# Peptides against a protein of PDB entry 5H65: the designs that were tried, part 159

Target 1, 294 residues: chain A of PDB entry 5H65
Amino acid sequence: QYLERTPLCAILKQKAPQQYRIRAKLRSYKPRRLFQSVKLHCPKCHLLQEVPHEGDLDIIFQDGATKTPDVKLQNTSLYDSKIWTTKNQKGRKVAVHFVKNNGILPLSNECLLLIEGGTLSEICKLSNKFNSVIPVRSGHEDLELLDLSAPFLIQGTIHHYGCKQCSSLRSIQNLNSLVDKTSWIPSSVAEALGIVPLQYVFVMTFTLDDGTGVLEAYLMDSDKFFQIPASEVLMDDDLQKSVDMIMDMFCPPGIKIDAYPWLECFIKSYNVTNGTDNQICYQIFDTTVAEDVI

## One batch from the design tools (peptide; made by RFdiffusion4, then SolubleMPNN)

Design b2_p19_5_s2 (from b2_p19_5, 10 letters changed)
Fold by OpenDDE base, seed 4:
Structure b2_p19_5_s2 (fold): chain B 294 residues (1-294), chain A 19 residues (1-19)
Amino acid sequence: as target 1 above (294 residues)
Amino acid sequence: SRFEERLAERREERAKPQR
């Protein structure tokens, strides 16, 4: 789509909803800390949630690790099970279920592991060696997803989360519905298990100034704006540095705004009602800030 | 410097709307 550039002063006078192309300086942004800008968003109920901290996950997995795997649920047509007993005082049992593809165990890089009773550390170690990991627990009749407060799927360093509100969890045997039991596409896994996947998003507020006016624009973006996936940034130091560098370029510390670079972007206006108060808000959309070689 | 000018120009071009 093509839009002519509109000055902010003109935009501020217009009714919503409308779409605009603008050229402005990024006067400021919030939150300033990257980890605070990354959220989980439900595409159905639109709830924004914080990404669980490692400490939160530790608690969840520690609690799960107190449960003994049910022997009756081991070694099904779907998976082969191996049990380890830890040498700690409690003799904790950990079950790893290797999901089979048509009765055959796939290669490690294609294998889905169901982990029962594992700690966060153990799960992360396994996820580094295998394609996919699902933390599970023994249910009444089948293995079940451990907790939607924890990832339902871990692939490498990527943690996939589901919406507690919108999900209707199904037992692990529903993975049988997947024809391809090697690729383990997160959306397919989610669908099979009745999970509504949450989307990692950058959530920020930009204060934009083009010299004619100032407005605040909301940014909610998963991977387009920075050309960096929000789903990966929290677990990748290099990606974090890249985002920080981008923001520092547009908002260089210790420098006056007159020297700031110009930002070209699309914004859309929309009406928001808060009680009896009606206001016009703005959101950045279809905008990319890409790094290039200097 | 010319370098700084080019850098500034490049930074402006880095932020582009997707069409």
Scores: peptide ipSAE 0.000, ipTM 0.294, DockQ to the pose 0.025; fails the geometry check
Fold by OpenDDE base, seed 5:
Structure b2_p19_5_s2 (fold): chain B 294 residues (1-294), chain A 19 residues (1-19)
Amino acid sequence: as target 1 above (294 residues)
Amino acid sequence: SRFEERLAERREERAKPQR
């Protein structure tokens, strides 16, 4: 619905919840670094999580690499298996399982690899050559997803994560339920394996000033605000530059706020209770700013 | 790899105050 523009001073006096259209300058924002603003959000339980960093993944994959692939689980109707032994002192075993489509190995650009015992570096190399990679381990009866603290699916440079709280993991053979074993749509893979996929989101706090008042507004957005997917920005230099340009445009360094451009956006107020304290908070919604940069 | 480089960069960013 259409909303008239409301000055911040008026908004600050009103009870929540309400929706507003505002015109304000972006005095400041947090966090200042792009990587710090990207989080993982569960669409089911709504928990926000940090995106795992290299150190987290290293630990998980190192632990997985200490386990020997079960020979009994190799070469099924679903996949063909290849085993490598590393030349290190321990002779680490690495298994790569190539998922077949109707009993036939697909082309490399359409193939899903199941990796058992691989390091982060090895997995990354494989994900760059093949369509998709899933880190796995040997279960009792079947291959299983390695760990939801790591990506359940890697496609190129994109890491897909699942919610530990909401997911009920199923074994790898459940991929048989997928009719198309070439495209490997992340949502379909997640569904087959009982995973609730997490969503990448930008999480930021904007300090807005229209000259009548100052208001802090929360931003949680996946791909609408910047018209850039949060899922891709971490691994794409051009997208990062675009986001930086947008933020620099609205909050340019080295100049006074009087020269800042005006930002038009929608905000909604909501009540937050912390113990005995009631606070009204604000969130940006249904707003796109990317067109202002172009 | 480019992936590892980005992960390293992100780790460094996390060492700074977020908000």
Scores: peptide ipSAE 0.008, ipTM 0.420, DockQ to the pose 0.136; fails the geometry check
Fold by OpenDDE base, seed 3:
Structure b2_p19_5_s2 (fold): chain B 294 residues (1-294), chain A 19 residues (1-19)
Amino acid sequence: as target 1 above (294 residues)
Amino acid sequence: SRFEERLAERREERAKPQR
């Protein structure tokens, strides 16, 4: 879409909702730390959640590891099961269920593993060797997803999460509904299991200044603004560096704002009611970072 | 801190458009 540029001073006088194209300098932004700006967003209920920390996952998987796999749920038409007993005094049992495609085990790079009783370390190791991993537990009649507080699907270094509020979990046998049991598309897995997948998003507040006025604009974006997926940035050092470089470019530390590059973006205004207080807020949308030569 | 992050999240939720 095409919009003419509007100065911030004019925008600040107008009622919401409206859309604008602006050219402004990024005076400041929050949060300053990248890991704090990455959140999980539900497309259905629109709640924002923190990305679970490794320590949180450890607790979940440790708890799951205290439960013994049910022998009755092993080796179905959907999967072949293997069980290992750890050599520790606790005798922890770990079950790995290899999901079959039309009764045949796929190649390792196409295989989905269902892991029962595994630690975070073990799960991560397996996810690095195999295509996909789902942490599971023994339910009453079938395997079930372990916990929505943990990833429902791990593919390489990417952790896929589901919304606890919006999801209505179904048992693992519902994976049978998937025609292709080799690619394991996250959205398809989520649909089969009754999961509303959460979206990784960058969440930031920008203070924008074009010399005529100053306003704060909210950024919630998955991959357009930085042209970097929020889903991958936390696990990739190079991507993190890239984001940091971009932010440093627009808002260089120790440099006067007069030397800042111009940021062109789209913002939309909207009304927010908090108790008796009504305010107009602004959000960046449909924007890829672009700078103008000063 | 995680506490500050949670507070920030709550603030962000409040700043969503009226539906």
Scores: peptide ipSAE 0.012, ipTM 0.458, DockQ to the pose 0.042; fails the geometry check
Fold by OpenDDE base, seed 2:
Structure b2_p19_5_s2 (fold): chain B 294 residues (1-294), chain A 19 residues (1-19)
Amino acid sequence: as target 1 above (294 residues)
Amino acid sequence: SRFEERLAERREERAKPQR
């Protein structure tokens, strides 16, 4: 959509909701640390959640590892099971279930593993080798997802999370509904298991100044603004550096705002009511910044 | 400087709304 550029001073006088194209300088932004800006967002209930820390995941998987895999749930039409007994930890049993495609084991890089009783370290190792891993537990009649506080699907270094509030979990046999049991598309897996997948988003507040006025604009974006997926940035040092470089470019430390580059973006205004107080807020949308690689 | 101007232009081009 084409919009003419509007000065901030004019925008600040207008009622919401409206959409604007602006050209402004990024005076400041919050949070300053990248890891604090990456959140998980539910597309249904719109809750924002923190990305779980490694320590939190360790606890969840350690707890799961205290439960012994149910032998009765091993080796179904859906998966072949292998059991390992650890040398330490009093012989902890770990079950790996290899999901079959029409009764045939797929290639390793196309095979979904269901991990029962694995530690975070073990799961990560397996995910690196086999690409797709779901941490599970033995339920009453079937394998079940271990915990929505942990990833429901790990693909390489990407952790896919589900919304606890919006999800209605179904047992692992519901993966049978997937026609293609080789690609393991996260959304398809989520749908089969009754999971509402969370979206990684950058969440920031920008203070924008065009010389005529100053306003704060909210940024919630998954991959468009930075042209970097929020889902990958936490696990990739190069992507982190790129985001930092972009932010430093638009908001360089140690220099005056007069020397800042201009940012062209779209913002939308909206009303927020808090009791008797009505406030107009602004959100950045459909805006892209890209770093020139060449 | 011309260099600074070109740099500024590139920065502006890298920060564009999706139309």
Scores: peptide ipSAE 0.000, ipTM 0.289, DockQ to the pose 0.024

Design b2_p19_5_s3 (from b2_p19_5, 11 letters changed)
Fold by OpenDDE base, seed 5:
Structure b2_p19_5_s3 (fold): chain B 294 residues (1-294), chain A 19 residues (1-19)
Amino acid sequence: as target 1 above (294 residues)
Amino acid sequence: SRFEERLAEMREERAKPKR
């Protein structure tokens, strides 16, 4: 329903939980760096996690490359395989598996590639051509997902992650349950493999000031606030620039707050208990900043 | 074969510089 605008001074005096419509200036925000504001959120256990850095992934894939692919797991009804040894000093073993659709290899743009022993660089290159890439390892009886600390699915520049807490991993042969092995919908892949997919979210704290009062509001949003998907922003320079532009517009450096634009948004109050301390906190919700600029 | 085609495509991509 429609909410009337409430001044911050009035909100600060009220008990939680309540919902408000406000008009305020963005005095400041944190974190200041965009890459620090993008997190992974589990929709089931609600834990927040950091998005792994390239260096983190390098380590994971290097570790995976120390394991030799099991030759007995090559070429099943589900996939056709190729294995080779690199010419570097260590002679890294790499195995790739092209997943078939009803026994027939699809075109590259429809093909899921499983890779064992691959580097991040190799995986990124392959993701440019093939529909999807899954880093895997040889299990006891089947291929298995390499590590939930790395993406379970890479599609182009999009890295899909799973929750370690909530996932109960199943072997690769469970992809057989998918009737269509050409579209590779992340949620379907996750379900088949027993993965609870994580969601990319913007996580920020806004300090809002309407001249009557000041409060901090928490923002956790996937794609509504900026009208930009959090899942894509880290891999797209233009999207990053757009977010930076929006934040600079609302909180311009070197300019006094009197000249800041007004931000209209919805906030909800909620109670947080830390031992004996009862605190009221605020969260932004159902807000699109681009449409609410005054 | 489709398998050989996919292998060729893979080799081609691996030969390209990382984006």
Scores: peptide ipSAE 0.525, ipTM 0.939, DockQ to the pose 0.023
Fold by OpenDDE base, seed 4:
Structure b2_p19_5_s3 (fold): chain B 294 residues (1-294), chain A 19 residues (1-19)
Amino acid sequence: as target 1 above (294 residues)
Amino acid sequence: SRFEERLAEMREERAKPKR
């Protein structure tokens, strides 16, 4: 897609929808804090959600830990189980289930671990060794996903979330539908369990100024703009520093806008109706921040 | 057994500090 560069003053006069290539300075952006800019987006219902904080997850897993694992649900054709009682925490019952591939337990780096009654700390520790971890609970007849407010799948430092609105949860035995029980592709797991996976996205509002006009553009991007996955940034200090560095480069603190670098990007205009009010909004798309800044 | 091996690995990880 080739587009001629258009000055903002011209864009501001045109009807939507249209696509533009622009060159402008990033006067300011919101939110200023990275953790506030990372959200979860449902591709189906388009709801934006906050990424749960550690404290939120602690509460969820603490609540889950108050439930006793059903001994009747242990050791199925799908998984081998172990239950133990913690010495502390009022004798919390914890159950782990190692998912088998064709009746055989795979290596840890290929193994999906289902955990019942585990704490966030325990789950995070286990995710360092095992391929994937799913927090579960004992349902009426089968293990079930614990809570969509918590990750349905944890792989290393990546927490995969599902949409509460769009998901129709199915029991854990539906993982049997997966032919390969070693790779644990998040989308496949989600499909098997009836989950609509949420997408990590950077959500920001850029105030762009090219000297001819000022325009606010919306950024919702998962991994293209910064060339950094939104799904990983919250759990990686180096990635966070990189994003901060990029934003500081475009918006140097304590420096006048005249010295700001130029940003080249694509924006699309679209109409928005809010009650009786109609307005034209702009969104950044198909844009990657260059390594060097003009 | 593979099961015992996985359990051992689990125990090892549980003994580590939270990341």
Scores: peptide ipSAE 0.526, ipTM 0.940, DockQ to the pose 0.024
Fold by OpenDDE base, seed 2:
Structure b2_p19_5_s3 (fold): chain B 294 residues (1-294), chain A 19 residues (1-19)
Amino acid sequence: as target 1 above (294 residues)
Amino acid sequence: SRFEERLAEMREERAKPKR
């Protein structure tokens, strides 16, 4: 929708909620490090959480590897299985399950691999070859997702996470509900397993200045603002550089703000109550800056 | 068999160095 440009000084005097179109300079932003700006967001409960680090995942998978695969859960109509014992690492038992499509194993690039007792390193290696990897464990009667603190689905370098609060996990056999077991769409997998998928988002606070006033605006965006998916940026050096370049363009280091480029964006105001204090906050929405930069 | 093929592919990937 079309909105007339409103100066920040006028916006600062108005009650919320309202929507505005603004033209301002990016005086500063936080966090300064890109890694710190990428979060996981639940679309249902709206919880924001940190993306797990490699070290966090290592611990989760190490813990999972302490459990022994149940031999009774091997080789079902859904998957073909193989179990082996490692020579080192205290004789760790690992089970892999190749998911079949209508009773037939697909090619590796279409195949979903379930892994029980695998390390992060092993899982990452396998994700390079197979379409998707799901870390699992032996439940009482079926395979189950290992841990929602770890990815429920790994596709290449992309880790898909689920919300612990909103998810009601179902066993692996519920993947049978998927008619197509060659195109593993994350949302479909999540639905089958009772998972509410989390969304990768850029989370930043912008300090905007148009010469009439200064305003802090919150940015929570998955792929619109930079035209770069937040889900991919952490694993791609080129994408990281691109985001850094964009931010450096709008907020050049070592240069006075008078020389900064103008940023045009939409912001919405909203009320926030903290105890007895009522304040108006602002959020950037429906804004793409990359079209002007790239 | 397709199963053996997938196993072979898996073994091959496991043998590769970590990125």
Scores: peptide ipSAE 0.523, ipTM 0.938, DockQ to the pose 0.023
Fold by OpenDDE base, seed 1:
Structure b2_p19_5_s3 (fold): chain B 294 residues (1-294), chain A 19 residues (1-19)
Amino acid sequence: as target 1 above (294 residues)
Amino acid sequence: SRFEERLAEMREERAKPKR
């Protein structure tokens, strides 16, 4: 995509929608905290949701742990099961189900583990060894996903979430529709279970200044802008540091804007209607900062 | 059995500190 560079002052005078290539300095950005900039986005209904906090997940799994696994749902053609009672004060019952591939249990690095009554800590530990973990509960006739407020799939340190509005949950036996039960692709799992997967996105507002004008541009991006996946950043200290470093580079604290580096990026304008008021807004697209630093 | 192996692996991970 080739576009001529356009000064901000010219852009601000033009009607939307249009696409532009710009060169500007990042005067400021919001939010300032990285954790506040990471959201979950539904590709169907387009709602933005907060990523659940660890405390939120603790509550969900704690509630799930108060439920008793149904013994009638153990050991099906799909999975082999084990139930045990913890030695803690309350004697919590936990059930685990190892999903089989054509009746045979795969190796741990290929195995999907269903867990009922597990704590967040336990689930996180298990996700280090097994390919994937799904928190489940006993339904009336089958195991079911525990709660869409919690991850429907955990792979290593990545938590996959589903949209409550757009999803029509199906029971766990629908995993039988997957021909290969060793490569647990999140989208395939979601499809089998009737889940619309949410996408991790960076959501930020940039104030851009090229000396001719000032413009606010919206950023919603999963992995292109920083070349860092939004899905991984919350669980990786090094990735967090990298994002912080990038933002500090473009918008360094304690120095004047004249010393800021130039940012080249693409923006598109679009119309927004609020009642009787029409406003032109701008969004960053197809931009990677590593390639656009001048 | 593979089942016993998976159980053993599970127990091993549960015994480790949270990462």
Scores: peptide ipSAE 0.523, ipTM 0.939, DockQ to the pose 0.023

Design b2_p19_5_s4 (from b2_p19_5, 14 letters changed)
Fold by OpenDDE base, seed 2:
Structure b2_p19_5_s4 (fold): chain B 294 residues (1-294), chain A 19 residues (1-19)
Amino acid sequence: as target 1 above (294 residues)
Amino acid sequence: SRFEKRLEEERKIRSLPQK
């Protein structure tokens, strides 16, 4: 698409909604800490929520670990089950269900594990050895997803979350609908289980200044702006450093704004109504930082 | 530093449209 460059002073005088191409300097941005800028976004209801912290997950899995696996749900056509009893005084029961492909257990790197009663530490250890892990609990007639406040799927260090508002959970046996039970694609798993998957997004507010005016623009992007997936950045030090480097390039600390680089991007204006207050807001869209800059 | 030198040249951060 093509748009002529418009100075910020002109944009600030116009009604919304409109699209603009701008050239401005990044005076400042919020939040300053990367981990605070990564959120979960529902593509259906558009709710934004925080990525759960390790402590949050510990609580959820600890609660789940207090429940005893139902023996009647062990060893189905879909999965083979093994149960461990911990050596602590409580004798906690942990069930691991190995999902089969056409009645045959796949290799570890292709196997989906359903874990019942595991702690976060135990689940993470297993996810490092096996392709995929789903935390589950014993339902009335079938295994069910443990809790949408926790990941519905863990693959290595990647945690996949679902929307509580938009999801209509189905039992684990619905995984039978997947033809390929060796490649556990998150979207396919979500669809089978009635989950609307949440998207990791970078959420930032940019204060832009082109010398004619100052404008705050909202950035919500999953992987296009930085060319770095928001879904991976929290667990990858190198990706974190890359994002930090990019932001330092946009907004160098300890340097005057006159020396800042120029940023060229698209922004769109939109109306926001809060009671009687009607205001115009701006959002960056359809923009990526060039590879030669990264 | 090399980084500071680039800034002194008023380098442009190019943004590529997706559409």
Scores: peptide ipSAE 0.006, ipTM 0.260, DockQ to the pose 0.025
Fold by OpenDDE base, seed 4:
Structure b2_p19_5_s4 (fold): chain B 294 residues (1-294), chain A 19 residues (1-19)
Amino acid sequence: as target 1 above (294 residues)
Amino acid sequence: SRFEKRLEEERKIRSLPQK
């Protein structure tokens, strides 16, 4: 799409909704801390949620580890089970279920593990070796997802979360509906288990100034703006540094705005009703400002 | 780690054809 550049002063006078191409300086942005800008977004109910901290996950998995795996739920047509008893931690039982593809276990790099009673540390280690890990618990008649407050799927360093509000959880045996039990596409896993996947998003508010006017633009983007996936940034120091460098480039500390670089981006206006108050808001869209693109 | 290695061994064992 092509749009003519419009000065902010003109945009501020127009009714919404409209789309604009602008050239402005990033006067400021919030939040300033990257970890505060990464959220989980539900595409259905549109709720924004905080990404759980490691401490939160530790509690969930510790609680799960207090539950004894049900022997009756081990070794089904879907998975083969192995149980370990830890020497420490009061003899904690850990059950690992290897999901089979047409009765055959795939290679480790294609294998889905269902882990019951594992700690966060154990689960993370496993996810680095095996393709996928799902934290589970013993339900009444089947294995079930442990808790939607924790990842429903871990692949490498990526934690996939589901929406508690929109999800209607189904038991683990519903993974049988997946034709291919080797790739473990997160969306397919989610669908099979009745989970509405949450999307990692960068959520930021930019104060833009082109010399003619100033407006605030909302950024909610998963991977386009920085050309860095929000789903990976929290677990990768290099990606974090890259985002910080980009933001420092456009909004350098200790320097006056007159020396700031120009940012070219697309914004759309939209109407928002807050009680009896009506206001026009702006959102950045279809914009990439990665360093390699600048 | 020891745990991952053991799991891999278990996987290999179970991946073998069963009569």
Scores: peptide ipSAE 0.374, ipTM 0.863, DockQ to the pose 0.018; fails the geometry check
Fold by OpenDDE base, seed 1:
Structure b2_p19_5_s4 (fold): chain B 294 residues (1-294), chain A 19 residues (1-19)
Amino acid sequence: as target 1 above (294 residues)
Amino acid sequence: SRFEKRLEEERKIRSLPQK
């Protein structure tokens, strides 16, 4: 798309909704910490949620580990089952179900594991060695997803989450609907299990200043603005470093704003009503980081 | 069997130090 540049002073006088191209300096931004800017967003109800911390997941999996796997649910046409009893954890029962593809177990890099009673550490280790892991529990008649507060699917270091509000969970046997039981595409798994997958997003507020005016613009973006996936950044030190470098470039600490680079981006205005107050807000859209550095 | 091999892999993983 193409829009002519509009100075902020002119934008601030106009009614919403409108779209603009601007050239401005990033005076400041919030939150300052990267981990605080990464959220989970539901594409259906649009609720923003925090990414669960390790401590949160520990609790969930500890609770799950107190439940004994139901022997009646082992070894179906969908999966082969093995149960272990831990030696040093009060004899905890752990069940691993290996999902078969057309009756045959896939290679490790193509295999989906369903795990009952696993700790976070155990599950993470398995997800690093196998293609995919789903934390499950024994339901009344079938295995079921353990908890939507935890990932419904773990692939390597990537945790896939679902929306509690919008999801209508189905039992694990619904994975039979997937013809290809080797690739385990997160969206396909989610669909089979009745899950509305959440999207990782960067959520930030930019204070922009072009010398004619100042406005705050909201950023909610999954992978376009930084050209870095929000879904991967929390688990990759190099990606975190890259984002930090980008933000430091646009808003260098200890330097006066006169020396800041110019950021070019698209913003859209929109109306927000809060009680009796009506205000115009701004959101960055269709923008990849681009600056003028002289 | 493939199953036995995978079970062995799982056992090895579980034997690693917990973090």
Scores: peptide ipSAE 0.040, ipTM 0.680, DockQ to the pose 0.024
Fold by OpenDDE base, seed 5:
Structure b2_p19_5_s4 (fold): chain B 294 residues (1-294), chain A 19 residues (1-19)
Amino acid sequence: as target 1 above (294 residues)
Amino acid sequence: SRFEKRLEEERKIRSLPQK
């Protein structure tokens, strides 16, 4: 539905909820660092989570590497297994399981690897050679996902995470339910394993000023606003540069706000109750700004 | 790396028809 442009001063006087089209300058935004703006969002419980840092993952995988792979769980109808012992002092055991498609191993670019005892570095290298990697551990009767604090699926440079609250993990043998074991669609893998996949989102707060008023608007968007997937930006320098360029365009450093470009966007107001205090908040929606930079 | 190469070789070996 078409909305006429409304000045911020008028919006600030109105009750929520309402939708508006606005034209304003981006006075400022937070957080200033891009990596701080990328979060994980659960589509079911709607909680926001931080994207784990490499250091966090290192700890998880180091802990996993202290566990010995169960020899009884190797070489099933679902996967073929190979174990290596590292040459370090502890002799770390690394088990790799190659998932088969109807009893046949697919090509590397179609093959899913299950890995026990791998380091983050090893897993990342493997994910660039094979289709996908799942970090696993030996359960009582089957292989199981290692930890939802780590990715449940790594494809190339993309880390797929699951919601701890909403997921009810199932054992690895449930991958048998997938008819096609060559196209490892993250959502399909998640469904088979009882995982609710998290979504990468940009989360930012914009301070908007059109000369009549100032308001803060919340941005939570996965791929529309920048026309860049939040899921890819952390691992792609070019995409990061693009986002930075967009933000620098709208909010250029060292330049007065009078020279800032105008931003046209849609915002919606909504009520928030914090104890006895009622507050009206604003959220950006259905807005794309990347075309202004191209 | 050496590890990835070894894994690929292992995959190839295991993908061969078993007698």
Scores: peptide ipSAE 0.286, ipTM 0.838, DockQ to the pose 0.018; fails the geometry check

